Peptides against a protein of PDB entry 6IDX. Designs and how they scored, part 224

Target 1, 380 residues: chain A of PDB entry 6IDX
Amino acid sequence: KELAKLSADVTFATEFINMDGIIVLTRLVESGTKLLSHYSEMLAFTLTAFLELMDHGIVSWDMVSITFIKQIAGYVSQPMVDVSILQRSLAILESMVLNSQSLYQKIAEEITVGQLISHLQVSNQEIQTYAIALINALFLKAPEDKRQDMANAFAQKHLRSIILNHVIRGNRPIKTEMAHQLYVLQVLTFNLLEERMMTKMDPNDQAQRDIIFELRRIAFDAESDPSNAPGSGTEKRKAMYTKDYKMLGFTNHINPAMDFTQTPPGMLALDNMLYLAKVHQDTYIRIVLENSSREDKHECPFGRSAIELTKMLCEILQVGELPNEGRNDYHPMFFTHDRAFEELFGICIQLLNKTWKEMRATAEDFNKVMQVVREQITRA

## One batch from the design tools (peptide; made by RFdiffusion4, then SolubleMPNN)

Design b2_p22_5_s2 (from b2_p22_5, 10 letters changed)
Fold by OpenDDE base, seed 4:
Structure b2_p22_5_s2 (fold): chain B 380 residues (1-380), chain A 22 residues (1-22)
Amino acid sequence: as target 1 above (380 residues)
Amino acid sequence: SDFDKRRSALLRKRQAQVAAER
C-alpha cells in the first residue's frame, strides 16, 4: 500500500527502479503464490505499484516476461476476480498492448474479444471502460490485415449489441472516460471506411463495371419480362445503357465508372449504392424510377446524389480522422446495426430525394439541396 | 482516484500517439 502510494513519486520511482524493484514486483506476480494471508490485497497493491512505476516511462514494457503476461491475462479470464485486481490487470494489458508490438502479439494470442465481452456485461462502469479501452488498444495495434477481423468482431452482432445494451443503454450516466472510449471505438470503426473512400474505381476493371451494371439491372430489368432481351446489335445496347445511366443520374452517362474515380468518396459511394440496391431494393427502385420517369428537369440525379452524399457523410462523420484525446462525442446509432454507415446512407438518400422534391430543385440547385440536406443531417 | 485520473490521461495520450503512428 505504501509502495503503491510512493510509486507515484518520480524520485522514489527512479530509486526503486534502480534497486531492481520492478523486477521484484514482476516476480511476485509471476510466482502466483496464493499462500499468503491477504494475497488479493497484496496483489492489488503490487499491480498498482507496478503500474505507477511503469507509468513514469523509465522502464520499457518489453521487460515483462511471458509468465507475467499469462498471469495478468489469467486474472482477466477468471470469472470471480477481485475488482481492483481486474481493473489493474486490464490497465496493465492495455498499456502492454499500446507500448509494445511484441507484447501486443503475445496478448492477442492469450486474450480474445469474447473474454472482454464478459467484462462489458457487468454493473461496474470502470471495468467496462477498461474492457473497451483494451479492445481499442488491440484495434489500434492490429496489423492492417487483422483490422478487418477486428471490424468483423465488432460487426459481430454480439459486441455492438452488448455495448449498446449494457453500456450505452445502461441504467446509469455515461462517464466522460467511457464516452471517450466509445468515441475512440467509433473513430477506429469509421477508419475502416477510409480505404474504400480513398479507393479510385478502375474504369477498366470488369468486376467493378459489373457492379454498375448490376445497379442498372436492379433498377430497370426487375420489371422487364426476360422476353424483351433485344436481339439488336451491340451498338443499340450501348445506346440503351447510356440512356439508363442517364436515368440513374450519373454525371458520365457514357461511362459511369468515371464518376467513381474521384476520391473521396471513391468506391465507398458504389458500395453504398450496391448495399441500397440489394438490401433495400424497393427503396432503391422507387427512388430511381420516380426520378427516371420525370421529363420536367426536376429529376433528382441518383448517381450524382449518392456520390456527393457519401462524401458528405464521410465529412460529417470525420472518416479518416485520428482519435482525439479530448473528444467524447459518439453516435449511439452506429451501435444499432452492423452496416450502420450504409443504413445511414439509405436514410439520408431518402431525405435528399424528399428535400429535392420539396425544393422543386433542378440540376442547377444541386449544391443548394446538398447544403440543406447537410443542415438536416447535422441537426438530427 | 488520483491514480485513475493520471492513468486515464496517460492512456488517452498513448492511445492518440499510437493512432498517429499508424
Scores: peptide ipSAE 0.470, ipTM 0.938, DockQ to the pose 0.892
Fold by OpenDDE base, seed 5:
Formats: structure tokens, sequence, C-alpha cells
Structure b2_p22_5_s2 (fold): chain B 380 residues (1-380), chain A 22 residues (1-22)
């Protein structure tokens, strides 16, 4: 207890470190010897002293042994561990992950996001905060190939649902630190959209062209009885598709693939359109057909609107921006659905169509409609 | 706790640094 208090002082820390004091503390953890009287209290103070000493930045985190890592990971994975031990162990793991790629690799093998989820189900907001902070650290240190696994783990209904139900909708005020960690988690999740946002459509990729064709099929062939296959030649089909792509509101109605070559939003706009068409088919068909049947110049161009809305949402959500240490603003909505960005797009595209209709907009008013929609989204 | 407050500032800074190193 006294050591833990004194370890906060830089002068004491320097002297204690020079006496190999940290090594002694690490050995106490490594021994795992539950035979000592008051072991839990002693261990809690040992871990506290270790953290306070390491926080001076005098000693590299790389000094810790594999045995130490396993013991700390063991305290995080063990049921019914002392709250203080758990809290300090989560903080140690976070620090190890953040400070060393080598330690990250070792910890990522010992700890799963699933184990950390259990620490979000507790009533202790400090434990919840350290658990999210460790998830954020793992996400930050994950190689690019593993970031998608972390995304999938976040998209795994459990983590997001538990954060929503036990943290955000908890009976306690969210502290500033928890709000920051939720913000960071959200930023890291949005940064997974950056790849798709910056991916240009390849007009020669048949699979990507087939998605655009599927958007046409869902919008226009859903009402066509299969009996009227007019055997009209390939050129009439091309002319029909050009008409359909015009009705879909693509800017390049001859080659809609060209609309997705601009980054941002690149392929992310096509992903959103496809998601809407498959998951919210009735909404998609309604939006397209309400505008495709208009000859009054008040047509809302769905394709153009979807692209510009996707770009706008990326700008509003700051997709690709780094997490700022001073920010604590997070959107609870992004914890409500696995595909929260695509669901937000689906809400916002309906809002856009409504706003377009209410304004009696034409193609010349497009930017004005988008500005009004931006204000509506940013106030919600 | 006072410990948690000291840790918060350090961890935020380190998290931001690691993010910038990506």
Amino acid sequence: as target 1 above (380 residues)
Amino acid sequence: SDFDKRRSALLRKRQAQVAAER
C-alpha cells in the first residue's frame, strides 16, 4: 500500500527502479503463489505499484516476461477475481498492447474479445472502461488483416449489444472516460469503411457490374411477370438498361460504373445501395419507382443521391480520421445495429427523398437539398 | 480514483500516439 502510493512520485520511482524494484514486483506476480496471507490485497497493491512505476516511462514494457503476461491474462480470464486486481490487470494489458507490438502479439493469443465482453456485463463502470480501452488497444495494434476480424468481433451481436445495454443504456451516467473510449471504438469502427470509401470501381470487373445490374433487377424486374421476355436483340437490351439506369438516377446512365470511380465514396456507395436493395427491398423499390415514374422534372435521382449521401455521411462521421484524445462524442445509434452505417444510410436516403419532395426540388436544387439534409442529419 | 485519473490522461495520449503511427 505504501509502495503503491510512493510509486506515484517520480523521485521514489527512479530510486526504486534503480534498485531493481520493478523486477521484484514482476516476480511476485509471476510466482502466482496464493499461499501468502492477504494474497489478493498484496497482489492488488503490487499491480498498482507496478503500473505507477511503469507510467513514469523509465522502464520499457518489453521487460515483462511471458509468464507475467500469462498471469495478468489469467486474472482477466478468471471468474470471481478481485475487482481491484481485474481493473489493474486490464490496465496493464492495455499498456502492454499499446507500448509493444511484441506484447500485442502475445496478448492477442491469450485474450479474446469474448473474454473481455464478460467484463462489460458488470455494474462497475471502471472495469467496463478498461475493458473497452483494451479492446481499443487491440484494435489499434492489430495488423490490417486482423482489423477485419476485430470489426467482425464488434459486429458480432454480443459486443455491440452488450455495450448498448450495459454501458450506454445503463442506469448510471456515462463518465467522461467511458465516453472517450466509446468514441475511440466508434472511430476505429468507421475507419474500416475507409478502404471501401477509397476503393474505385473497376468498370471492367464483371462482379461489380453485376451488382449494378442486380440493383436494376430488384427495382424493375420484381413486378414483371416472367412471361414477357421480349426476344428483342442485344441492342434493345442495352437501350433498355440505359433507360433503367436513367430511372435509377445514375449520372452516367450509359455506364453507371463510372459514377463509382470517384473516391470518396467509391465502392462504399454501391455497398450501401446493395444493402438497401437486399435488406430493405420494399423501401428501395418504393424510392426508385416513386422517382422513375415521374415525368415532371421533380425526380430525385436515386443513384446520384446515394453516392452523394454516402460521401456526406463519411464527412459527418469523419471516416478515416484518427481518434482525438480530447473527444468524447459518440453516436449511440452505431451500437444499435451490426450494419449501423448502412442502416443510417437507409434512414438518411428516405429523409433525402422526403426532403426532395417537400422542397419540390429539381436536379438544379440538388446541392440545396443535400445542404438541408446535412443540417437535418447533424441535428439528430 | 486518483490513480484512474492519472492513468486516463496517459492512456489517452498513448492511444492517440499509436493511432497516429498507423
Scores: peptide ipSAE 0.472, ipTM 0.939, DockQ to the pose 0.901
Fold by OpenDDE base, seed 1:
Structure b2_p22_5_s2 (fold): chain B 380 residues (1-380), chain A 22 residues (1-22)
Amino acid sequence: as target 1 above (380 residues)
Amino acid sequence: SDFDKRRSALLRKRQAQVAAER
């Protein structure tokens, strides 16, 4: 206990480290010997002293052994560990992950995000905070090929639901540190949209063109009896599609794929449109057909609006920006649904369509409508 | 605790640094 207190002092820490004192603490953890009276209390103070000493930045985190890592990981994985030991162990793992890629690799083999879910189900907000902080550390240090797996783990209905129900909707006010860790997790999740946001459509990719064709099919063929097989003429089909792409509100009616070559928002806009069309089909069809039936120049161009709205949402949500150490503003709505960005798009496109009608806008007013919609979204 | 406050500040800084190194 006194060692843990003294270890906060840099002068004491320097002298203690120079005497190999930190090595003695690590060996005590490595031994795992439960034979001592008050072992749990002694271990909690040992881990506290170790953290205070390491937090001075005098000693590299790479000094720790594999045995030490396994012991700390063991304390996090065991259900009947003292709360103080668990808290310090989570904090050690977080620090190890953040400070060393070598330690990250070893820890990522010993601990899964799934094992950390149990520490989110507790009433102790400090434990919950350290569990999310460790998830964030693992996400930050994950190689690019594994970032999507971490994303998928976050998008797992279970982890999201646990965060929502036990952290965000918990019976306690969210402390500033928890709010920051939720913000960081959200930023890291939004950065997964960056790939799609920066992906240009290839106009020659048939699979991507088939998505645009599917948008057309859902809008215009969903009510048509399958018996009206569009006649065999390739030219009549192309001319028909050009009209339909105009009614969909694409800027390039001949080749809508060209509208998705600009990044941002690239393919992310097409993903949002397809999600809306498949998941909220009635809303999609209503928006498209309501504007496609207008001859009064007050038609809202859905395709153009969806692209510019996707870009605007990326700007508002700061997609691709790095997590700021001073921020704690997270959006609880992003924990309510697995595809919360696409759901937000679906809400905002309806708001845009409504605002367009209320303003009696024409194509010349497009930028004014977008500015009003931006103000509405940022005030909500 | 004072311990948790000190660690929070350090960890936030380190998270931001690690993010910038990506």
Scores: peptide ipSAE 0.470, ipTM 0.939, DockQ to the pose 0.874
Fold by OpenDDE base, seed 3:
Structure b2_p22_5_s2 (fold): chain B 380 residues (1-380), chain A 22 residues (1-22)
Amino acid sequence: as target 1 above (380 residues)
Amino acid sequence: SDFDKRRSALLRKRQAQVAAER
């Protein structure tokens, strides 16, 4: 206890480290010897002293043994561990992950996000905070090939639902630190959209063009059996598609793929449109058909609107921005659904279409409508 | 605790640094 308190002083820490004191603390953890009276209390103070000493930055985190890592991971994986030991162990793991890529690799083999979910289901907000912080650390240090796996783990309805129900909807106020860690998790999750936001459509990619054809099919041919596409000559089919793409509100109604070559929002806009068309088909068809039958110049161009709205949402949500140490603002709504961004898009596109009608807008008013919609979204 | 406050501040700073190094 006194050692843990004194270890906060840099002068004491330097002297103690020079005496190999930190190595003694690591060996105490490595030994795992439960035979000592008050072992749990001693271990809690040992881990506290270890953290206070390491936090001076005098010793590299790479000094820790694999046995030490396994012991710490073991304390996190044990169902019946003292709250203090668990809290310190989570903090040690987070620090190891953040400070060393080699330790990250070892820890990622020993600990899964699934194991950390159990620490979110507790009534201790400090444990919950350190569990989310460790998830964030693992996410930050994950190589690019594993980022999607971390994304999928977050998108796993379980982690999201546990955070929502046990953290956000908990019977206690969210402390500033928890709010910060939720903010960081949200930023890291939104940054997964960056790849799609920055992906240009290839106008020559048939698979990508087939998505645009699917948007057309859902809007105009939803009742038609796909078998009855008559072999009408390629030119009539192209001319028909050009009309349909104009009715869909694409800027380039000859080649709608060109509208998705601008980044941002690139392919992310097409993903949102396809999600809307498949998941909210009635809403999609309504929006398209209400505007396709109008010859009064008050038609809301769905395709253009969807692209610019996707871009606007990326700007509002700061997609691709790095987590700021001072921020603690998170959106609880993004924990309510696995496809929360696409659902937000679906709400906002309806708001846009409504606002367009209320303003009696024309194509010349497009930017004014978008400004009003931005203000509406940012105030909600 | 005062420990947890100091620790939290350090971890947030380190997290932001790691994010910026990415």
Scores: peptide ipSAE 0.469, ipTM 0.938, DockQ to the pose 0.913

Design b2_p22_5_s3 (from b2_p22_5, 13 letters changed)
Fold by OpenDDE base, seed 3:
Structure b2_p22_5_s3 (fold): chain B 380 residues (1-380), chain A 22 residues (1-22)
Amino acid sequence: as target 1 above (380 residues)
Amino acid sequence: SEFDKRRFERLRRLQAAVAAER
């Protein structure tokens, strides 16, 4: 206890470290020896002192043994551990992950996001905060190939539902520290959209062209069997498709793929359109057909609107921005659905279509409609 | 605790620093 208090002082810490005191603390953890009276209290203070000492930055985190890592991971995976030991163990793991890529690799083998979910179901907000902070640390240190796995783990309805029900909708006010960790988690989640946002459509990729054709099929040929392969288009068929792409509100009626070459929002706009068309087909068909039947120049260009709305949502949500240490603002809505971005797009595109009608907008009013819609979204 | 508060403030700064190294 006294050691843990004194370890906050840099002069004491320096002298204690010079005396190999930190090595003694690590060996106490590594031994796992429960033979001492008050072992739990002693261990909690040992871990506290260890953190305070390491926080001076005098000793590299890479000094820790694999046995130490396994013991700390063991305290986090055990269901009946002292609250103080659990808090300190989560904080140690987070610090190890953040300070060392080598330690990240070892910890990522020992601990899964699924194991950390149990620490979100507790009434202790500090434990919940440390658990989310460790998830955030794992997300921050994940190599590019593993970021999608982390995305999928976060997209697990279970993690989001638990955060929503046990953290956000908990019986206690959200503290600033928890609000910050929820903000960080949200930023890291939105940054997974950055790749798609910055991916240009290849106009020569047939699979990507087939998605645009599927959007056309769903809108205009909903009863027709998908067996009509688009390949052998007569000049009459090309002219028909050009008309359909105009009715869909694409800027490039001849080659709609060109509208998705602008980054941002690139392919992310096409993903949103396809999601709307498949998951909310009736809404999609209604929006398209209501505007495709208009000859009064008050048609809302769906394709253009979907692209610009996707870009706007990326700007509002700050997709690609780094987590700021001073921010604590998060959107609870993004914890309610696994496809929350696409669902938000589906709500906002309906709002845009409504606003366009209410304003009696023409193509010249497009930017003005988008400004009004931005204000509506940012106030909601 | 005061320890946890200081720790969370430190972790916040460390997370931001690690994010900026990306």
Scores: peptide ipSAE 0.536, ipTM 0.953, DockQ to the pose 0.848
Fold by OpenDDE base, seed 5:
Structure b2_p22_5_s3 (fold): chain B 380 residues (1-380), chain A 22 residues (1-22)
Amino acid sequence: as target 1 above (380 residues)
Amino acid sequence: SEFDKRRFERLRRLQAAVAAER
């Protein structure tokens, strides 16, 4: 207890470290010896002292043994661990992950996001905060190939729903520390959209062209009796598709693939359109057909609007920006759905379509409509 | 606790630093 208090002082810490005192603390943890009277209290103070000492930055985190890592991970995985031990263990793991790629690799083998979910289902906000901080650390240190797996783990209905129900909708105010960790988690999640946002469509990729064709099919063929597809020649089909792509509101209605070559938002816009068309088919069809049947020049160009809205949402959500240490602004809505960005797009495209009608907009008013929609989204 | 407050402040800085190195 006294050591833990004194370890906060840099002068004491320096002297204690010079006496190999930190090695003694690590060995106490490594031993796992439960035979001592007051073991839990002693261990809690040992871990506290260890953190305070390491926090001076005098000793490298790489000095910790695999046995130490396993013991700390063990405390996090044990269902009946003391609250103080759990808090300190989560903090130690987070620090190990952040300070060392080698330690990250070892910890990522010992700890799963699934194990950390149990620590979100508690009434202790500090434990919840440390658990999210460790998730964020694992996400930050994950190699690029594993970031999508972390995203998928976050997109797992379980983690987001637990955060929503036990953290955000908890019966207590969210502290600034928790708000910051939720912000960081949100930023890291949005940064996974950056790849798609910066991916140009390849007009020669048949699979990508088939998605655009599927958007046309869903909009125009889903209600059409299949009997009346006239076997008209390839040119008449191309001319038909050009008309359909014009009705879909693509800027390049001859070759809609060209609209997705601009980055941002690149392929992310096509992903949003496809999601809307598949998951919210009735909404998609209604928006497209309502505008495709208009002859009054007040048609809202869905394709163009979807692309520019996707770009706008990326700008508003700061997709690709690094987490700032001073920020604590998070959007609870992003914890409500596994495909929260695409769902937000689906809400915002309906808002855009409504706003377009209310303004009696034409194609010349496009930027003005987008500005009004931006203001509406940023105030919501 | 006061410890947790200091720790969370440190974590913010460390996370931001690690993010910037990425």
Scores: peptide ipSAE 0.541, ipTM 0.954, DockQ to the pose 0.889; fails the geometry check
Fold by OpenDDE base, seed 4:
Formats: C-alpha cells, structure tokens, sequence
Structure b2_p22_5_s3 (fold): chain B 380 residues (1-380), chain A 22 residues (1-22)
C-alpha cells in the first residue's frame, strides 16, 4: 500500500527501479502464490505499484514475461475476481497493448472480445470503462488484416446491445471517461467506412456495374424475376437503360458508374443505395418512382442526392478522422443497429426527399437543399 | 478513485498518440 503511493513520485520510482524493484513485483505476480494471508489485497497493491512505476516511462513494457501476461490475462478471464485486481489487470493489459506491438500479439491470443463483454455486464462503471478502453486498445493496435475482424466483433449485435443496455441505458450517469471511451470506439468504428469511402468504382468492373443494374431492376422491374439476364442489350435496350438511369437521378445517364469514381464518397454511396434498395425496398421504390413520375422539374435526383448525402454524412461523422483526446461526444444511435450508418443514410435520404418537396426545389436549388438538410441532421 | 481518474487521463493521451502513429 505504501509502495503504491510512493510509486507515484518520480524520484522514488527512479530509485526503486534502479534497485530492480519492478522485477521483484513482476515475479510476485508470476509466482501466483495464493498461500499468503491477504493475498488479494497484496496483489491489488502490487499491481497498482507496478502500474504507477511503469507509468513513469523509465522501463520498457517489453520487459514483462509471457508468464506475467498469462497471469494478468488469467485475472481478467477468471469469474468472481476482486474488483481492484480486475481494474488493475485491465489497465495493465491496455498499457501492454498500447505500448508494444509484440505484447499486443501475445495478448490478442490470450484474450477475446467475448471475455471482455462479461466485464460490461457489471454495475462498476470503472470496470466497464477499462473493458471498453482495452477493446479500443486492441482495435488501435490491430494490424490491417485483423481490423475487419475487430470491426465484425463490434458489428456483432451482442457487443453493441450490451454497451447500449448496460452502459448507455444504465441507471447511472455516464462519467466523462466512459463518454470518451465510447467516443473513441465510435470513431474507430466509423473509420472502417474510410476504405469504402476512398474506393473508386471501376467503370469496367462488370460486378460493380451489375449492382447499378440491380438498383434499376429493383426500382422499375420489381415484379420481374431476375432470370432476364441483362446480356442481349440491343441499342434500344441501351437507350431504355439510359432513360432509367436518368429517372434514377444519376448525373451520368449513359454510364452511372462514373458518378462513383469521385472519392469521397466512392463505393460507400453505392453500398448505401444497395442497402436501402434491399433492406428498405418499399422506401427505395417509393422515393425513386415518386420522383421518376414528375414532369414538373421538381424531381429530386435520387442518385446524385444519395452520393452527396453519403459524402455529407461522412463529413458530419468525421469518417477517417483520428480520435481526439479532448472529445467525449458519442451518438447512442450507432449502438442501436449493426448497420447504423446505412440506417442513418436511409433516414436522411427520406428527410432530403421530404425537404426537397417542401422547398419545391429544382435542380438549381440542389446545393441549397443539401445545406438545409445538413442543418437538420446536425440539430438532431 | 483518484488513481483511476489519473489513469484514464493518461490512457486517453496514449490512445490519441497511438492513433496518430497509424
């Protein structure tokens, strides 16, 4: 206990480290010797002193043994561990992950996000905060090939539901530190959209062109079986599709793929449009057909609007921006659905279509409508 | 605790620094 207090002083820490004091503390943890009276209290203070000493940055985190890592991971995976031991163990793991790529690799093998989820289902907000912080650390240190797996773990309805129900909708006020960790988690989740936002459509990719054709099919041929292969496009059929792409509100009616070559929002806009068309088919068909039947120049160009709205949402949500240490603002909505960005797009495209009608807008008013919609979204 | 507050403040800075190294 006194060691844990004194370890906060840099002069004491320097002297204690020079006496191999940290090595002694690590060996105490590695031994796992539960035979001592007050073992749990002693261990909690040992872990506290270890953290305070390591926080001076005098000793590299790479000094820790694999046995030490396994013991700390063991305290996090064991049911009914002492609260203080659990808090310190989570903090140690987070520090190891953040400070060392080699320790990250070892910890990622020993600890799953599923094990950390159990620590979100507790009444202690500090434990919940440390658990989310460790998840954020694992996400931050994940190599590019594993970032999508972490993304998928966050996309797991289970983790989001637990955060929503036990953290956000908990019967207690959210502290600033928890709000920050939720913000970081949200930023890291949105940054997964950056790849798609910066991916240009290849106008020569047939599979991507088939998605645009599927958007046309869902809008105009909703009763026709997909068995009519698009293959034998006579010039009359190409002219027909050009008309349909105009009715869909694409800027390039001849080759709508060209509208997705601009980054941002690139392919992310096409992903949103396809999601709307498949998941909210009635809403999609209604928006497209309502505007395609207008001859009054007050048609809302769906394709152009969807692209510019996707770009606007990326700007509002700061997609691709790094987490700021001073920010604590998070959107609870993004924990309510696994495809929350696409659902937000679906809400906002309906708002845009409504606002366009209310303003009696023409194509010349497009930027003005987008500005009004931006103000509406940012006030919600 | 005061310890946890200081720890979270430190972790916040460390996370931001690690994010900036990406």
Amino acid sequence: as target 1 above (380 residues)
Amino acid sequence: SEFDKRRFERLRRLQAAVAAER
Scores: peptide ipSAE 0.538, ipTM 0.954, DockQ to the pose 0.864; fails the geometry check
Fold by OpenDDE base, seed 2:
Structure b2_p22_5_s3 (fold): chain B 380 residues (1-380), chain A 22 residues (1-22)
Amino acid sequence: as target 1 above (380 residues)
Amino acid sequence: SEFDKRRFERLRRLQAAVAAER
């Protein structure tokens, strides 16, 4: 206890480290000797002293042995561990992950996100915060190829649901530290959209063109009896498609693929449109047909609106920005759905369409409508 | 605890630093 308190002092820490004091503490952890009276209390203070000493940055985290890592990981995986030991063990693992790529690799083999989920179900908010912090650390240190796997592990309905139900909707007020870790997790999750936001559509990619054709099909052919697809020549079909793309509100009526060549929002806008069309088909068809049947110049251009809204949402959500140490603002909505960005898009596109009607907007008012919609989204 | 408060404040800074190295 006194050692743990004194270890916060840099002068004491320097002297203690010079006396190989950290090595003695690591050996005490490595020995795992449960035979000592008050072992749990002694171990909790040992781990506290170790963290305080390491936090001075005098000793490299790479000095820790594999045996030490396994003991710490063991304390996190044990179903019955002292709260203080668990808190300190989670903090040690997080620190090892953040400070060393070699330790990250070893820890990522020993600890799964599934094991950390159990520590989110507890009533202790400090344990929950350390568990989310360790998840964030693992996400931050994951190689690019594994970031999507971690994203998929976060998209695991279970982790999201547990965070929502046990942390966000918990019976306790969320402390600033937890709010910050939730913010960091959210930023890291939104940064997965950056790739799609910066991906230009290839107008020559047939698979990407087929998505635009599917948007047209869902809007216009779903109500038309498939028997009346006129077998009329390729030119009449092209002219028909140009009309359909105009009714869909694309800027380029001849080649809508060109509207998705601008980054941001690139292909992310097309992903949102396709999600809306498949998951919220009735809403999509309603929005498109309500505007396609108008000859009064008050038609809301859906395609253009969807692209600009996607870009606006990326700006509002700060997609691609790094987590700021001072921020603690998180959106609980993003923990409610697996595809929360696309669901937010679906809500916001309806808001845009409503606002367009209420303003009696024309194509010249487009930027004014977008500004009003931005204010509505940012105040919600 | 006072320890946890200091630890979380340090964690914020360390996470931000690691994020900036990406």
Scores: peptide ipSAE 0.535, ipTM 0.953, DockQ to the pose 0.862; fails the geometry check

